Peptides against a protein of PDB entry 1LOE. Designs and how they scored, part 3

Target 1, 181 residues: chain A of PDB entry 1LOE
Amino acid sequence: TETTSFSITKFGPDQQNLIFQGDGYTTKERLTLTKAVRNTVGRALYSSPIHIWDSKTGNVANFVTSFTFVIDAPNSYNVADGFTFFIAPVDTKPQTGGGYLGVFNSKDYDKTSQTVAVEFDTFYNTAWDPSNGDRHIGIDVNSIKSINTKSWKLQNGKEANVVIAFNAATNVLTVSLTYPN
Target 2, 181 residues: chain A of PDB entry 1LOE as posed
Amino acid sequence: TETTSFSITKFGPDQQNLIFQGDGYTTKERLTLTKAVRNTVGRALYSSPIHIWDSKTGNVANFVTSFTFVIDAPNSYNVADGFTFFIAPVDTKPQTGGGYLGVFNSKDYDKTSQTVAVEFDTFYNTAWDPSNGDRHIGIDVNSIKSINTKSWALQNGKEANVVIAFNAATNVLTVSLTYPN

## One batch from the design tools (peptide; made by RFdiffusion4, then SolubleMPNN)

Design b1_p8_3_s2 (from b1_p8_3 with T3N A6V)
Fold by OpenDDE base, seed 1:
Structure b1_p8_3_s2 (fold): chain B 181 residues (1-181), chain A 8 residues (1-8)
Amino acid sequence: as target 1 above (181 residues)
Amino acid sequence: TYNLSVTL
């Protein structure tokens, strides 16, 4: 069986196994997607293509990813827009910013995007987000409009631990988020 | 802990 794995505990300035896009960069050993300024998009891609879906056999790989993130907004009541963990085709480029989180271009299902994302969405976009207006975790398939969501209370400046797993046997994608402290 | 799942 083919297996690809990597672990980055400290993000260096010359992180060779990441491709930085837009405003994404590393500072103080952290991956920083954006600064607290308007209309910025930053992304980081694992530099090696990962064989997740086999077009010949139709088989899909299992995967598990875990990471720790911090959202540190100067104003806890004005936080936009969040970020995603995403899987997209090789040679993917930054997409629409703002509420589209730099990974999508439409709320309509677009199979050509071939993108699956887990969003940690801090800003309510009336056009596609859950009507309760809560900050939320979402699972997005070829659209910024999530196929499922979970209300989430942002703890500004606090570390959150995330685990995302895909079980190919069941086709179930699971997300867990904890604030350990 | 927040949990979310979906069948793709």
Scores: peptide ipSAE 0.758, ipTM 0.982, DockQ to the pose 0.897
Fold by OpenDDE base, seed 5:
Structure b1_p8_3_s2 (fold): chain B 181 residues (1-181), chain A 8 residues (1-8)
Amino acid sequence: as target 1 above (181 residues)
Amino acid sequence: TYNLSVTL
C-alpha cells in the first residue's frame, strides 16, 4: 500500500508544489482562481503526479481531500459560474471557460476526457444544469452535465468547508459542504 | 451541512 499526502495552509507567492494555469495565482496567502471580472479561467494543479487510477489493472485508490473556499461576488444576485475540484490526466490544460468551468468541453459524455470534478456551480446554464435553476453542488464525470447534484445556497463572502472522499471498495464518492459561521 | 454522494 502506497499513500501520498500534502497540506497547504498558507499559499505563498512562489508556491512550488502548485502549477498555476490561466489566471490562477496566489494573493494574501490564498489561492485565487479568478478576479471578479468576466471571461477569466484560472486553475491550480498539485505539481506531483498522484497514482489514483491504474489504467493497467483498473484499480482505484481511496482518497480524501478537504479545503476551505470563499466566493466573493460583487453582486449576490448576479454571480459568475463557480469552480471545481477536479482530477484529470497529468498533462491537463485549461478547457472551455464559462459554464464549462475551465475543466470540460461538452455536456456529452466523453470518456477520453478522463476527468472527474466536484463543481460548486453558481450559475444556471439551461442546457445542462438542473431545471430548478438552483445553485448546486455537482459530481461531473467526463462531462459538465453532472451525474448527481444537490441544491446549495451560496453564502456570498463566507468561508465554506468542503470534504470530498472516495471509497474504492464501494466506488462511492461523497461530498460535504458546511458553513461553520 | 450539504451532503452529496454517487456511485461511480
Scores: peptide ipSAE 0.750, ipTM 0.981, DockQ to the pose 0.901
Fold by OpenDDE base, seed 3:
Structure b1_p8_3_s2 (fold): chain B 181 residues (1-181), chain A 8 residues (1-8)
Amino acid sequence: as target 1 above (181 residues)
Amino acid sequence: TYNLSVTL
């Protein structure tokens, strides 16, 4: 069997195992996706390709990832869109369309995108977000329109712990978010 | 705790 693992407890200025795209950068040992300005997109990719799906055998790997994040969005109107954890082909490029979280470019399902994302969405986009207008966690498959969502009450400026796991035997992707305090 | 799952 083949296993790939990595852990980053402190994000350094020359983090060699990350590829930064757009406005993504590190500061004070944290990964920061955007600067605190309008119309900014940033991403960070793990620098080594991960063999999740084997086209020859059809086998799919199990995976689990965990991270801690902070969002500063004190109101519901004058805020950015949120962020995603995503898996995409190695040649993936940042997308600049408003509301697409730097990952997608359409609300239409596009299997050729080969992109799966877990979104932490802080802005209500009428065209594709859940009609209740709540901030939400979503699972996105080849579209910004989530295939499943969960209403989420952001604790502004507080650390959230996230675990995302995929079980290849059941084909189930699970997401958990906890505010430990 | 918030939990969400889906079958892909």
Scores: peptide ipSAE 0.756, ipTM 0.981, DockQ to the pose 0.911
Fold by OpenDDE base, seed 4:
Structure b1_p8_3_s2 (fold): chain B 181 residues (1-181), chain A 8 residues (1-8)
Amino acid sequence: as target 1 above (181 residues)
Amino acid sequence: TYNLSVTL
């Protein structure tokens, strides 16, 4: 059994264990995915490959990740699309922006994507989002159309603490979000 | 707290 872990408490300007894609960058010791402008996609990948699924044995690793995020929209009534935490192949590149969150290209299930994402979706896309129109947390498997969602009240500009855990024995992925303040 | 889970 092997375990890998990492922690980044402050994001530096030359954060070497991250691969920045698109508009992703660091500022004020924070990882910033996008600026508050239209048609922007930013991503950041952990630079070291993580052995989560063993293709030879079929075994899947347990994992837990935690992070704090802020969505800071200039207008609380006109918020952009949101963001994801995602797991994808090592050669992954930015995908379609907007409602696809830079991670997917289709609402149809595409096994070739090999991408799992937890979305924090702040914009209602009629074609695939839950019909209630709520901002939501979603779990996405090879599609921008979530396999499960939870309505979520965005607190604009406030820090949210997230824990995402996967139990390989049960194949259960769990997401918890808390606004501590 | 918001909780969400799914079996993959």
Scores: peptide ipSAE 0.751, ipTM 0.981, DockQ to the pose 0.911

Design b1_p8_3_s3 (from b1_p8_3 with Y2V)
Fold by OpenDDE base, seed 5:
Structure b1_p8_3_s3 (fold): chain B 181 residues (1-181), chain A 8 residues (1-8)
Amino acid sequence: as target 1 above (181 residues)
Amino acid sequence: TVTLSATL
C-alpha cells in the first residue's frame, strides 16, 4: 500500500501546502484560525488531496496525525467555540460558524456531509453538547452532535499536544490530548 | 492525558 505524509514545523506567511479559508492565516510561524473577535471562521486545508476512503472498494486508510495547539482567550471564563481537526471532501468550503465550528451545518446526521471531525469544544451549546456543560473533546461524524465526547479542561494560553489515530481494521478513531507542562 | 475513542 501507499503512504502519504507531511509535516509543518513552522507556518510561513506564504505556506504553499495549505489552503486558507475565511479568517485563517499565519503569524509568528503559527497557523491562526481566528483572532479573539466574534463571528469569525477560519480554516486551513492541506493543499493536496489525500486518498483516505475509496468509494469503489470501500477500503479506508489508516492514518495518524499530531499537532500542537494553543487557545488564548482574553478571558479564560468567556471563550469562543473552539476548533476542529477535520477530514472532508475536496473542494470543501467553510460551513456554519459558531457552535458548528465552521465544519457542519446540522445536528442531524447528514451522510452527504462526508465529514469526520475531532472537536475541541470550549463552548456549551445546549442543543447538542453533553448535558454536563463541560468543555470537551468530541468525535463528529456527519453532524456537529458528537458520537462520543470526553470532558477536557482548557489550560488557557498553554500548548496542548494532540494525537489522532485511525485504525481501519477496527474502524476506531482515537484522540489523545496532553498538556506536557 | 485525555483520551477518547469511537468506532466510526
Scores: peptide ipSAE 0.790, ipTM 0.983, DockQ to the pose 0.899
Fold by OpenDDE base, seed 4:
Structure b1_p8_3_s3 (fold): chain B 181 residues (1-181), chain A 8 residues (1-8)
Amino acid sequence: as target 1 above (181 residues)
Amino acid sequence: TVTLSATL
């Protein structure tokens, strides 16, 4: 049995345990994925490979992650696409931006992507998002089209606390989001 | 609190 854990309370200018991709960077001790400008994608990866899936045995690891995020849009009525927490192969590179959140390339199921994501989706894409048009949390498996979603009201500029847990015995992924203030 | 689950 292997266990990997890490905690980052403040993000430094030289955060060696993260790999930054695209526009991702740190500022004022925060990880910043994008600025409030058009057509940008930023990602940050934990730098050490994590043994999550064993192709030989089929065994999958449990995991729990927690984080606090802020989406700060200069115009509350014109918000961009959102972001994801994701798990992908070690050589993963930024994918399609915009509604694909820099993590996927298709609404069709593509097992070759080998990517699971929790999306915090702030923009309605009519081609794949829930028809009610609500901002939402989604669980994405090898596709930007979520296997399940739940409406979520964005509080612009406010801190949200997130917990994501995966139970390997049940194969259930659970997401919890709270605005404590 | 908003909670969402799915079986992968």
Scores: peptide ipSAE 0.785, ipTM 0.983, DockQ to the pose 0.893
Fold by OpenDDE base, seed 1:
Structure b1_p8_3_s3 (fold): chain B 181 residues (1-181), chain A 8 residues (1-8)
Amino acid sequence: as target 1 above (181 residues)
Amino acid sequence: TVTLSATL
Protein backbone atom coordinates (compact mmCIF):
# COMPACT_ATOMS: atom_id res chain seq x y z
CA THR B 1 0.00 0.00 0.00
CA GLU B 2 1.30 3.40 -1.01
CA THR B 3 0.73 6.46 1.14
CA THR B 4 1.30 10.08 0.33
CA SER B 5 1.08 12.80 2.93
CA PHE B 6 1.94 16.43 3.33
CA SER B 7 1.40 19.20 5.81
CA ILE B 8 1.69 22.93 5.43
CA THR B 9 1.30 24.91 8.62
CA LYS B 10 2.77 28.11 7.27
CA PHE B 11 2.60 29.10 3.65
CA GLY B 12 5.80 30.75 2.60
CA PRO B 13 6.54 33.14 -0.23
CA ASP B 14 8.32 30.36 -2.09
CA GLN B 15 6.05 27.42 -1.42
CA GLN B 16 7.61 24.90 -3.76
CA ASN B 17 5.10 22.14 -3.18
CA LEU B 18 2.23 24.25 -4.47
CA ILE B 19 1.33 25.38 -7.94
CA PHE B 20 -0.46 28.69 -7.90
CA GLN B 21 -3.08 29.51 -10.50
CA GLY B 22 -4.90 32.71 -11.23
CA ASP B 23 -4.91 35.09 -8.34
CA GLY B 24 -3.74 32.55 -5.80
CA TYR B 25 -0.69 33.48 -3.78
CA THR B 26 0.76 33.44 -0.29
CA THR B 27 0.93 36.32 2.11
CA LYS B 28 1.54 36.54 5.82
CA GLU B 29 2.02 32.79 5.95
CA ARG B 30 -1.44 32.13 4.51
CA LEU B 31 -2.60 30.81 1.19
CA THR B 32 -4.81 33.47 -0.32
CA LEU B 33 -7.12 32.41 -3.12
CA THR B 34 -8.64 35.80 -3.81
CA LYS B 35 -8.62 39.29 -2.52
CA ALA B 36 -11.90 40.94 -1.71
CA VAL B 37 -12.43 42.19 -5.25
CA ARG B 38 -14.84 41.16 -7.97
CA ASN B 39 -14.23 38.68 -10.73
CA THR B 40 -11.19 36.88 -9.44
CA VAL B 41 -10.28 33.23 -9.35
CA GLY B 42 -7.36 31.78 -7.51
CA ARG B 43 -6.31 28.19 -7.10
CA ALA B 44 -3.48 26.27 -5.56
CA LEU B 45 -2.54 22.72 -6.44
CA TYR B 46 -0.35 20.30 -4.61
CA SER B 47 2.58 20.04 -6.95
CA SER B 48 3.05 16.29 -6.80
CA PRO B 49 0.56 14.02 -8.52
CA ILE B 50 -1.39 11.84 -6.14
CA HIS B 51 -2.42 8.38 -7.23
CA ILE B 52 -6.05 8.20 -6.20
CA TRP B 53 -7.56 6.08 -8.96
CA ASP B 54 -5.90 3.24 -10.83
CA SER B 55 -7.37 2.98 -14.29
CA LYS B 56 -6.22 -0.58 -14.78
CA THR B 57 -7.36 -2.13 -11.54
CA GLY B 58 -10.09 0.30 -10.64
CA ASN B 59 -8.67 0.62 -7.17
CA VAL B 60 -9.35 3.87 -5.38
CA ALA B 61 -7.37 5.29 -2.52
CA ASN B 62 -8.67 6.37 0.81
CA PHE B 63 -7.81 9.88 1.79
CA VAL B 64 -8.20 12.37 4.58
CA THR B 65 -7.47 16.05 4.34
CA SER B 66 -7.86 18.82 6.85
CA PHE B 67 -7.49 22.55 6.61
CA THR B 68 -8.46 25.82 8.18
CA PHE B 69 -9.98 28.61 6.17
CA VAL B 70 -11.16 32.15 6.61
CA ILE B 71 -13.61 34.02 4.45
CA ASP B 72 -13.28 37.70 5.14
CA ALA B 73 -15.81 39.62 3.13
CA PRO B 74 -16.20 43.39 3.37
CA ASN B 75 -19.97 42.99 3.42
CA SER B 76 -21.11 40.01 5.45
CA TYR B 77 -24.56 40.19 3.88
CA ASN B 78 -23.28 39.97 0.34
CA VAL B 79 -20.60 37.35 -0.06
CA ALA B 80 -19.65 35.62 -3.28
CA ASP B 81 -18.86 33.04 -4.31
CA GLY B 82 -16.99 30.76 -1.95
CA PHE B 83 -14.33 28.20 -2.66
CA THR B 84 -13.68 24.50 -3.08
CA PHE B 85 -11.36 21.77 -2.13
CA PHE B 86 -11.06 19.77 -5.32
CA ILE B 87 -9.44 16.83 -7.00
CA ALA B 88 -8.83 17.09 -10.72
CA PRO B 89 -6.42 15.85 -13.38
CA VAL B 90 -2.79 16.85 -13.01
CA ASP B 91 -2.94 19.29 -15.89
CA THR B 92 -6.01 21.04 -14.54
CA LYS B 93 -6.40 24.73 -15.21
CA PRO B 94 -8.79 27.30 -13.79
CA GLN B 95 -12.31 26.82 -15.05
CA THR B 96 -15.28 29.14 -15.00
CA GLY B 97 -15.33 31.66 -12.20
CA GLY B 98 -18.20 33.12 -10.28
CA GLY B 99 -20.70 30.54 -9.20
CA TYR B 100 -18.69 27.81 -10.87
CA LEU B 101 -15.97 28.46 -8.31
CA GLY B 102 -13.20 28.12 -10.85
CA VAL B 103 -13.50 24.34 -10.99
CA PHE B 104 -16.53 23.59 -13.17
CA ASN B 105 -18.11 24.84 -16.37
CA SER B 106 -21.61 23.38 -16.27
CA LYS B 107 -24.44 22.30 -14.06
CA ASP B 108 -24.86 19.32 -16.34
CA TYR B 109 -22.94 16.21 -15.48
CA ASP B 110 -19.74 16.14 -17.51
CA LYS B 111 -17.63 13.08 -16.98
CA THR B 112 -14.81 14.60 -18.97
CA SER B 113 -14.12 17.12 -16.23
CA GLN B 114 -12.91 14.32 -13.96
CA THR B 115 -13.36 16.63 -11.01
CA VAL B 116 -14.63 16.07 -7.51
CA ALA B 117 -15.03 19.07 -5.27
CA VAL B 118 -16.24 20.03 -1.85
CA GLU B 119 -17.71 23.47 -2.12
CA PHE B 120 -18.11 26.05 0.55
CA ASP B 121 -20.64 28.11 -1.29
CA THR B 122 -21.58 31.53 -0.02
CA PHE B 123 -23.73 32.68 -2.93
CA TYR B 124 -27.09 31.38 -4.07
CA ASN B 125 -27.15 30.59 -7.77
CA THR B 126 -30.77 29.94 -8.63
CA ALA B 127 -29.92 27.67 -11.53
CA TRP B 128 -28.33 24.93 -9.45
CA ASP B 129 -28.10 25.70 -5.75
CA PRO B 130 -30.52 24.42 -3.10
CA SER B 131 -33.79 26.27 -3.34
CA ASN B 132 -33.73 27.44 0.26
CA GLY B 133 -31.04 29.92 -0.69
CA ASP B 134 -28.82 29.03 2.24
CA ARG B 135 -25.08 29.21 2.15
CA HIS B 136 -24.03 25.62 2.06
CA ILE B 137 -21.45 22.94 1.84
CA GLY B 138 -21.76 20.76 -1.21
CA ILE B 139 -20.22 17.70 -2.74
CA ASP B 140 -19.76 18.14 -6.47
CA VAL B 141 -19.01 15.39 -8.96
CA ASN B 142 -18.31 16.55 -12.49
CA SER B 143 -20.84 19.34 -12.08
CA ILE B 144 -21.34 22.50 -10.10
CA LYS B 145 -24.72 21.09 -9.15
CA SER B 146 -23.98 19.25 -5.95
CA ILE B 147 -25.01 15.66 -5.42
CA ASN B 148 -25.64 16.60 -1.81
CA THR B 149 -25.62 19.76 0.25
CA LYS B 150 -26.04 20.98 3.78
CA SER B 151 -26.74 24.46 5.05
CA TRP B 152 -23.78 26.23 6.58
CA LYS B 153 -23.76 29.50 8.44
CA LEU B 154 -20.76 31.55 7.47
CA GLN B 155 -18.99 33.30 10.28
CA ASN B 156 -17.35 36.11 8.41
CA GLY B 157 -13.72 36.59 9.30
CA LYS B 158 -13.59 33.56 11.56
CA GLU B 159 -11.49 30.46 11.18
CA ALA B 160 -13.28 27.27 10.25
CA ASN B 161 -11.76 23.83 10.57
CA VAL B 162 -12.55 21.34 7.84
CA VAL B 163 -12.00 17.63 7.57
CA ILE B 164 -12.71 15.76 4.36
CA ALA B 165 -12.48 12.00 4.32
CA PHE B 166 -13.04 9.48 1.58
CA ASN B 167 -13.67 5.83 2.26
CA ALA B 168 -12.80 3.86 -0.84
CA ALA B 169 -14.55 0.73 0.37
CA THR B 170 -17.89 2.49 0.57
CA ASN B 171 -17.23 5.33 -1.88
CA VAL B 172 -18.48 7.72 0.78
CA LEU B 173 -17.05 11.19 1.02
CA THR B 174 -17.59 12.93 4.34
CA VAL B 175 -17.13 16.59 5.14
CA SER B 176 -17.10 18.19 8.55
CA LEU B 177 -16.86 21.87 9.31
CA THR B 178 -16.45 23.44 12.73
CA TYR B 179 -15.96 26.94 13.98
CA PRO B 180 -13.88 26.28 17.08
CA ASN B 181 -13.96 29.84 18.37
CA THR A 1 -20.24 21.08 13.60
CA VAL A 2 -21.77 20.66 10.17
CA THR A 3 -21.37 17.25 8.60
CA LEU A 4 -22.17 16.22 5.05
CA SER A 5 -21.73 12.93 3.25
CA ALA A 6 -22.31 11.53 -0.19
CA THR A 7 -21.62 8.39 -2.14
CA LEU A 8 -19.51 9.07 -5.17
Scores: peptide ipSAE 0.790, ipTM 0.983, DockQ to the pose 0.889
Fold by OpenDDE base, seed 3:
Structure b1_p8_3_s3 (fold): chain B 181 residues (1-181), chain A 8 residues (1-8)
Amino acid sequence: as target 1 above (181 residues)
Amino acid sequence: TVTLSATL
């Protein structure tokens, strides 16, 4: 079985293995998804297609990804929606609808989107988010309405370490978030 | 640590 891997420790001004969409860019060796203004959407895609699902055999690959992020969301009202790690078809385009995290465009399940995302959601959208109003981690399959969520206590401005793993034998996606400091 | 899982 073949394996594809990559690691980016410093995001350079000409990061050739990333495709930037919308307002996504690099600065100070960091990947920055949006401008520090309202109504901004940005994404970054790994530039090479990843063979996760084989349509001929039906086999699905295992994968694991890890990253570190910082979010500044000092309150619950004057903040943006959050961000996602996502897997989507190679021709995926950014979505600009408010609350959809740049990835989805409906709370209705749409199998044709072929998109899986892990959301780190900082804004309560009454129409689809957990009713307790907590900031949360969610697993999204073909819809912004998560199939499962868990409350997440944001440490504002602090680095969070994330590991996302998919076990193809069980079809289980697992997300772990840790604040090391 | 916050952990979340789901079956796809």
Scores: peptide ipSAE 0.784, ipTM 0.983, DockQ to the pose 0.899

Design b1_p8_3_s4 (from b1_p8_3 with Y2V A6V)
Fold by OpenDDE base, seed 2:
Structure b1_p8_3_s4 (fold): chain B 181 residues (1-181), chain A 8 residues (1-8)
Amino acid sequence: as target 1 above (181 residues)
Amino acid sequence: TVTLSVTL
């Protein structure tokens, strides 16, 4: 069967297999989505389309992705919104609405969006985030309002290891976040 | 470790 695989250990200044959108760029061999300013959005897309859903046959691919990230968010109010790992149509464009993590533009479910995202959310948006105000991991399907969330205690400035796996047989998406140290 | 799962 068809398999697509890639690995990026060090993000170079001219990363050929990524498409940068908005303010996304690389520095010190790391992918940096935004500048440390207000109202900035950045994204990086894998440059090759990935065949995940076949509308003709109904077949859906399994996938697993892993990455390491660092977030500096020493408080819950004067910080950015967080980031997502997302899957979207090839013509996807960055979205600029505050709190939408550059991916969505509405809390209303929109099946035409065809976008799935795993959010690592560091800012409480009253209109759609869990009422406890916790930083959280969320799974977003065609809406910034997550279909499921779980509180996440950020270790500020520390590396987190993430694994996201989708099992096509069970239709289950699983997210795991670990601070190894 | 924080784990979150959902059926799509």
Scores: peptide ipSAE 0.745, ipTM 0.980, DockQ to the pose 0.910
Fold by OpenDDE base, seed 4:
Structure b1_p8_3_s4 (fold): chain B 181 residues (1-181), chain A 8 residues (1-8)
Amino acid sequence: as target 1 above (181 residues)
Amino acid sequence: TVTLSVTL
């Protein structure tokens, strides 16, 4: 069994184990996906391919990831779209911005995207988001329309701790978000 | 803590 692991406590200006796409960059030891401006998409990929799904055997790897994030909107009443943690093919490129979060292009299921994402969605898109209009965590499989969601209250400018775990034996993906303060 | 689980 092969295992890949990495940890980044401080993001440097030359973070060689990350591939930056779009507006993604590092500043003050933080990974910054976007600035607080309109129409921006930024992504960061782990630079080494990870063997998650074996097409020959059908075996899928377990994984666990944890991170801390901050969404800092200048206007708490006018927040942008949010972000995702995602898994996609090695040649993945930025996709549609805005409500598609730079990782999808459609609300229709598209198996060719081969993308799974955990969204932290801060903007209500009438066409696909839960009708209650709440900001939410969502699990997205080959579509921006989540297969499952849960309401989440954004604390603007505050640090949130996230753990995402996938159990290959049960095929269960679990997301936990905590504001420690 | 907010937790979401789903079977893929």
Scores: peptide ipSAE 0.748, ipTM 0.980, DockQ to the pose 0.876
Fold by OpenDDE base, seed 5:
Structure b1_p8_3_s4 (fold): chain B 181 residues (1-181), chain A 8 residues (1-8)
Amino acid sequence: as target 1 above (181 residues)
Amino acid sequence: TVTLSVTL
């Protein structure tokens, strides 16, 4: 087996190892998916294909990713939909915006999407989100309707540290979010 | 810390 890795500590104005989609861009050394504007979707993909799942053998790679994010809504009580970390086939393009987070098109399971996402969902969509209405972390497999969720309290404008790990031997995906300050 | 785990 082999291992591939990358790290981006400062996002430059012409970041060569990212593919920007929609409204995604960099500013002040940060990757910015969207500004506080309605009806926008931004995405950024790592530019090199990564062999995570082998359709022929069924083998799946272990992986760990970490990142820091900030959601900075003008009004803490009136926020947009959130964002995802996602894994999708090469040549993936932006999907439905709004509550679908630009990554999915349906709440019904669609195996053809071949997409796994960890959502940081700040907006309650009645049709598929947990009934308690809480902002939440979710794990999405081929559907915007999460297979599992956990309530999460947004600290508006604060940096959150995230670690996402997948253990192929156990098939367990783990998400951890911490506000260190 | 908020932690979520699931078996895929």
Scores: peptide ipSAE 0.749, ipTM 0.980, DockQ to the pose 0.904
Fold by OpenDDE base, seed 3:
Parts: C-alpha cells; structure tokens; sequence
Structure b1_p8_3_s4 (fold): chain B 181 residues (1-181), chain A 8 residues (1-8)
C-alpha cells in the first residue's frame, strides 16, 4: 500500500507545501488562520492532493493526523467561532458565512460538499450547536451541524494536543484532545 | 483528555 506523510514543526514564511486561503498566514514559525479583527476567515491546505477515497474500488485509506493549537477566547460573547481540521475536494474554497468556520455554508446536510471536519467550536450558535451552550468538539459531515459533539473545557491561551485518527476497517473517526500542562 | 468517536 502507498503512504503519504508530512510533518511541519516550524511554519516558515514560504511554506511550499501549504496553500493559504483568505487571511491564513505564518508568523513566528506558527500557522495563524485569521487576523485579530472581526469578520476574518483563513485556511491552509496541504498542497498535494491526498488519495483518501478511491472512487473506482471504493477503498478508503486509514489516516492519522496530529497538531498543537492555542486559542484565545477569554469569554463566551466577544469571541470568534473557532476552527476546524477538514478534508474536502481539491477545489475547495473558503466560506465566509458567520458561524460556519470557513468550511460550510448551511446546516442542511449536503452530500455534494464532500467535506468532513472536526470542529473546535468556541461560540454558541443557537441554530445548530448543542443546546447546553458549551464549547465543544464536533464531527461535521457535509453540514455545520455536527453529527456528534462533546463538551470541551477550553484552557484559554494554553497549548492543546490533538490527534485525529480514522480507521477504514471500522469507519470510526476518533478525536482526542489533551492539555499536557 | 477529551475523546470523541463516531462511525462515518
């Protein structure tokens, strides 16, 4: 079986294996998705297409990804929506609708979007988020309305370690988030 | 650690 892998420890100013969309950029060796202003959307895509699903055979690849992130959201009202790790078609474009995390554009299920995302959501959107209003991790399939969520207690400004794994044999996607400190 | 799993 063929395997594709990459690792980025320090994000450089001319990171050739990333495609930046919207306001995404690198600074001080970090990937920064948005500017510290209102109404900003940014994304970064791995520059090479990944063969995850073979349309001819129906085979799906296993994958594991890991990353570390920091979010500053000191309150629940004057903050942005959060961010996602996502998988989408190669011609995917950023979406600017509020609350859609730059990835989706509707709470209605749309299989034509062919997009799967893991969201780290810091803003309660009454129309689709869990009614308890908690910050949460969600798994989104072709809709901003998560198929499953779990409450997540944000440690403001602290580094979180994330692992996302997909087992093709079981079709199970697993997300783990840990604050090491 | 927060863990979330789902079958796609």
Amino acid sequence: as target 1 above (181 residues)
Amino acid sequence: TVTLSVTL
Scores: peptide ipSAE 0.736, ipTM 0.979, DockQ to the pose 0.914

Design b1_p8_4_s2 (from b1_p8_4 with Y2V A6H)
Fold by OpenDDE base, seed 5:
Structure b1_p8_4_s2 (fold): chain B 181 residues (1-181), chain A 8 residues (1-8)
Amino acid sequence: as target 1 above (181 residues)
Amino acid sequence: TVTLSHTL
C-alpha cells in the first residue's frame, strides 16, 4: 500500500507535471481547457500514472481531490457544454467533443472505455441528460449518460470549490460543490 | 453546497 499526492496552486506556462491535450493550456496561472469558441476540446492529465484500480486483484484505492474552477461564458443564457474531472487509462486521448465533453463517445455503456468522470454539465443534451433540463453535476461510468445527477446552478464567472472523494470500502463516490461567496 | 453521492 502506498499513497500518491500532488498539489498545483498556480499553473505555470511550462507545467511539467501536466500533459496537455487538444486546446488545453495555461494562462495567467490558471489551467484553461477552452476559450469561448465553438467546437474546441481541451484536456490536461497528471503526468504520472496513478495506481487506482488493479484489474488483477480487483483492489481499488481511496482518493480525494479538490479544485477550484470558473466558467466564464460571454452570455449566461448561451453556455457551452461544461467539463469533467476524469480518471481514464494511461494512454487516454481526447474523445468526442460537444456534449460528450471530450471524454466519452457514446451514451451506451462501454466497459472498454474504463473511464470514470464527474461532469459539470452546463448544456442540456436531450438524448441523455436529465429531462428537467437543469445544469447539473453528474457521475459518469463508461458512458456520457450519468448514473446519477444533481441539479446545479451555475454562477457565471464565479469561483466554485469542488471536492471529489471515493471510499473504496463502501464503493461510494461523493461530489461536493460550493460557491463560497 | 450541492452534494452528489453514488455507489459505483
Scores: peptide ipSAE 0.787, ipTM 0.983, DockQ to the pose 0.901
Fold by OpenDDE base, seed 3:
Structure b1_p8_4_s2 (fold): chain B 181 residues (1-181), chain A 8 residues (1-8)
Amino acid sequence: as target 1 above (181 residues)
Amino acid sequence: TVTLSHTL
């Protein structure tokens, strides 16, 4: 079967296999999604389309992705919203609405969005986030309102390792986050 | 480790 794979261990100043949107950029071998200021949105897309869903046959691909991230959010009030890993149509554009993580624009389910995201959410939005107010991991399907969430205790400024896997046979998406140290 | 799974 056809397989697409890529690995980026050091993000360069001219990363040919990424499309940068908004404030996204690279610095010191890291991908940085936003500027350290208010009201900033940035994204980075893999530059080649990936065949995940075949509308003609109905076949869905398995996939697995892994990455390491760092978030600085020393408090719960003067912080931004977090970030997502997402899969969206090739013509996807960044969204600037507050709390929507640059990906969505409504808490209403919109099947035409065709967007799936895993969120790492650091800001409590009363209108859609879990009522306990915890920072959380969420699975978002066509809406910023997650279909499932789990509380996540941020280790501020520490590297987290993430694995996201989709099993096409079971339709199960699994997210694992670990702080190795 | 924090793990979250869901059927799409």
Scores: peptide ipSAE 0.775, ipTM 0.982, DockQ to the pose 0.899
Fold by OpenDDE base, seed 1:
Structure b1_p8_4_s2 (fold): chain B 181 residues (1-181), chain A 8 residues (1-8)
Amino acid sequence: as target 1 above (181 residues)
Amino acid sequence: TVTLSHTL
């Protein structure tokens, strides 16, 4: 059985195990995807390829990831667009920004994307987001239009803890988000 | 805690 793991408690300026894309960078020991300005996309990739799906056997790996994030928007009532945790091909490059979160290009299912993402979506896009307009967590498979969502109340400027787990035996992806008190 | 699950 092949396994890989990593842990980053403090993000350094020369973080060797991350590939930074777009506006992504590190500052004050934190990974920063974007600053609070329009028209920016930042991404960070784990630098080593991860064998999640075996094309020869069809086997899929289990995985668990956990992280802490902060969204700190100057205007709590106008926050765009959120971010994702995503899995994509090793040569992945930033995709469409804005509501596509830099990881997708369409609301139509596109198998060539080969991208699975968990979105933490702060902006309501009428064309594909849940009609209630809530900020939400979503599971995205080859499309920015989530296959499932759940409302999430953003606490601006506060740290949220996230756990994302995939069980290969059941094919179930589970996302848990908490604001610790 | 907010939890979301789905079968892929």
Scores: peptide ipSAE 0.787, ipTM 0.983, DockQ to the pose 0.909
Fold by OpenDDE base, seed 4:
Structure b1_p8_4_s2 (fold): chain B 181 residues (1-181), chain A 8 residues (1-8)
Amino acid sequence: as target 1 above (181 residues)
Amino acid sequence: TVTLSHTL
């Protein structure tokens, strides 16, 4: 059994174990995906390939990731699209912005995407989001249209703690979000 | 805490 782990408590200006894409960068020891401007996408990838799915054997790895995030919108009633934690092929590049969160290109299932994402979606897109219009957490498999969602109340400017776990034996992906304060 | 789970 092979295990890979890493931890980043402070994001430096020259973070060697991350690959920055688009507008992603570090500032004040935080990873910043975007500034509060229109039509921008930022991504950051762990720089080393991780063996999650073995195409030859079909074996899938367990994984657990945890992180703390802040969404800080200038206007609490006018928030942009949100962000994702995602897993994609090693050569992944930024995809469509806006409601597609820079990781997908369609609401239709596209197996060639080979992308799984957990979205923290702060903007209602009529074409694919839950009809109640709530901000939500979603699990996305090869499509921006989530296979499952859960309503989530954004606390603007506050730190949220997230744990995402995948159990390979059951194929269950679990997301937990907590505002500790 | 908000929790969401799904089988892939």
Scores: peptide ipSAE 0.784, ipTM 0.983, DockQ to the pose 0.905

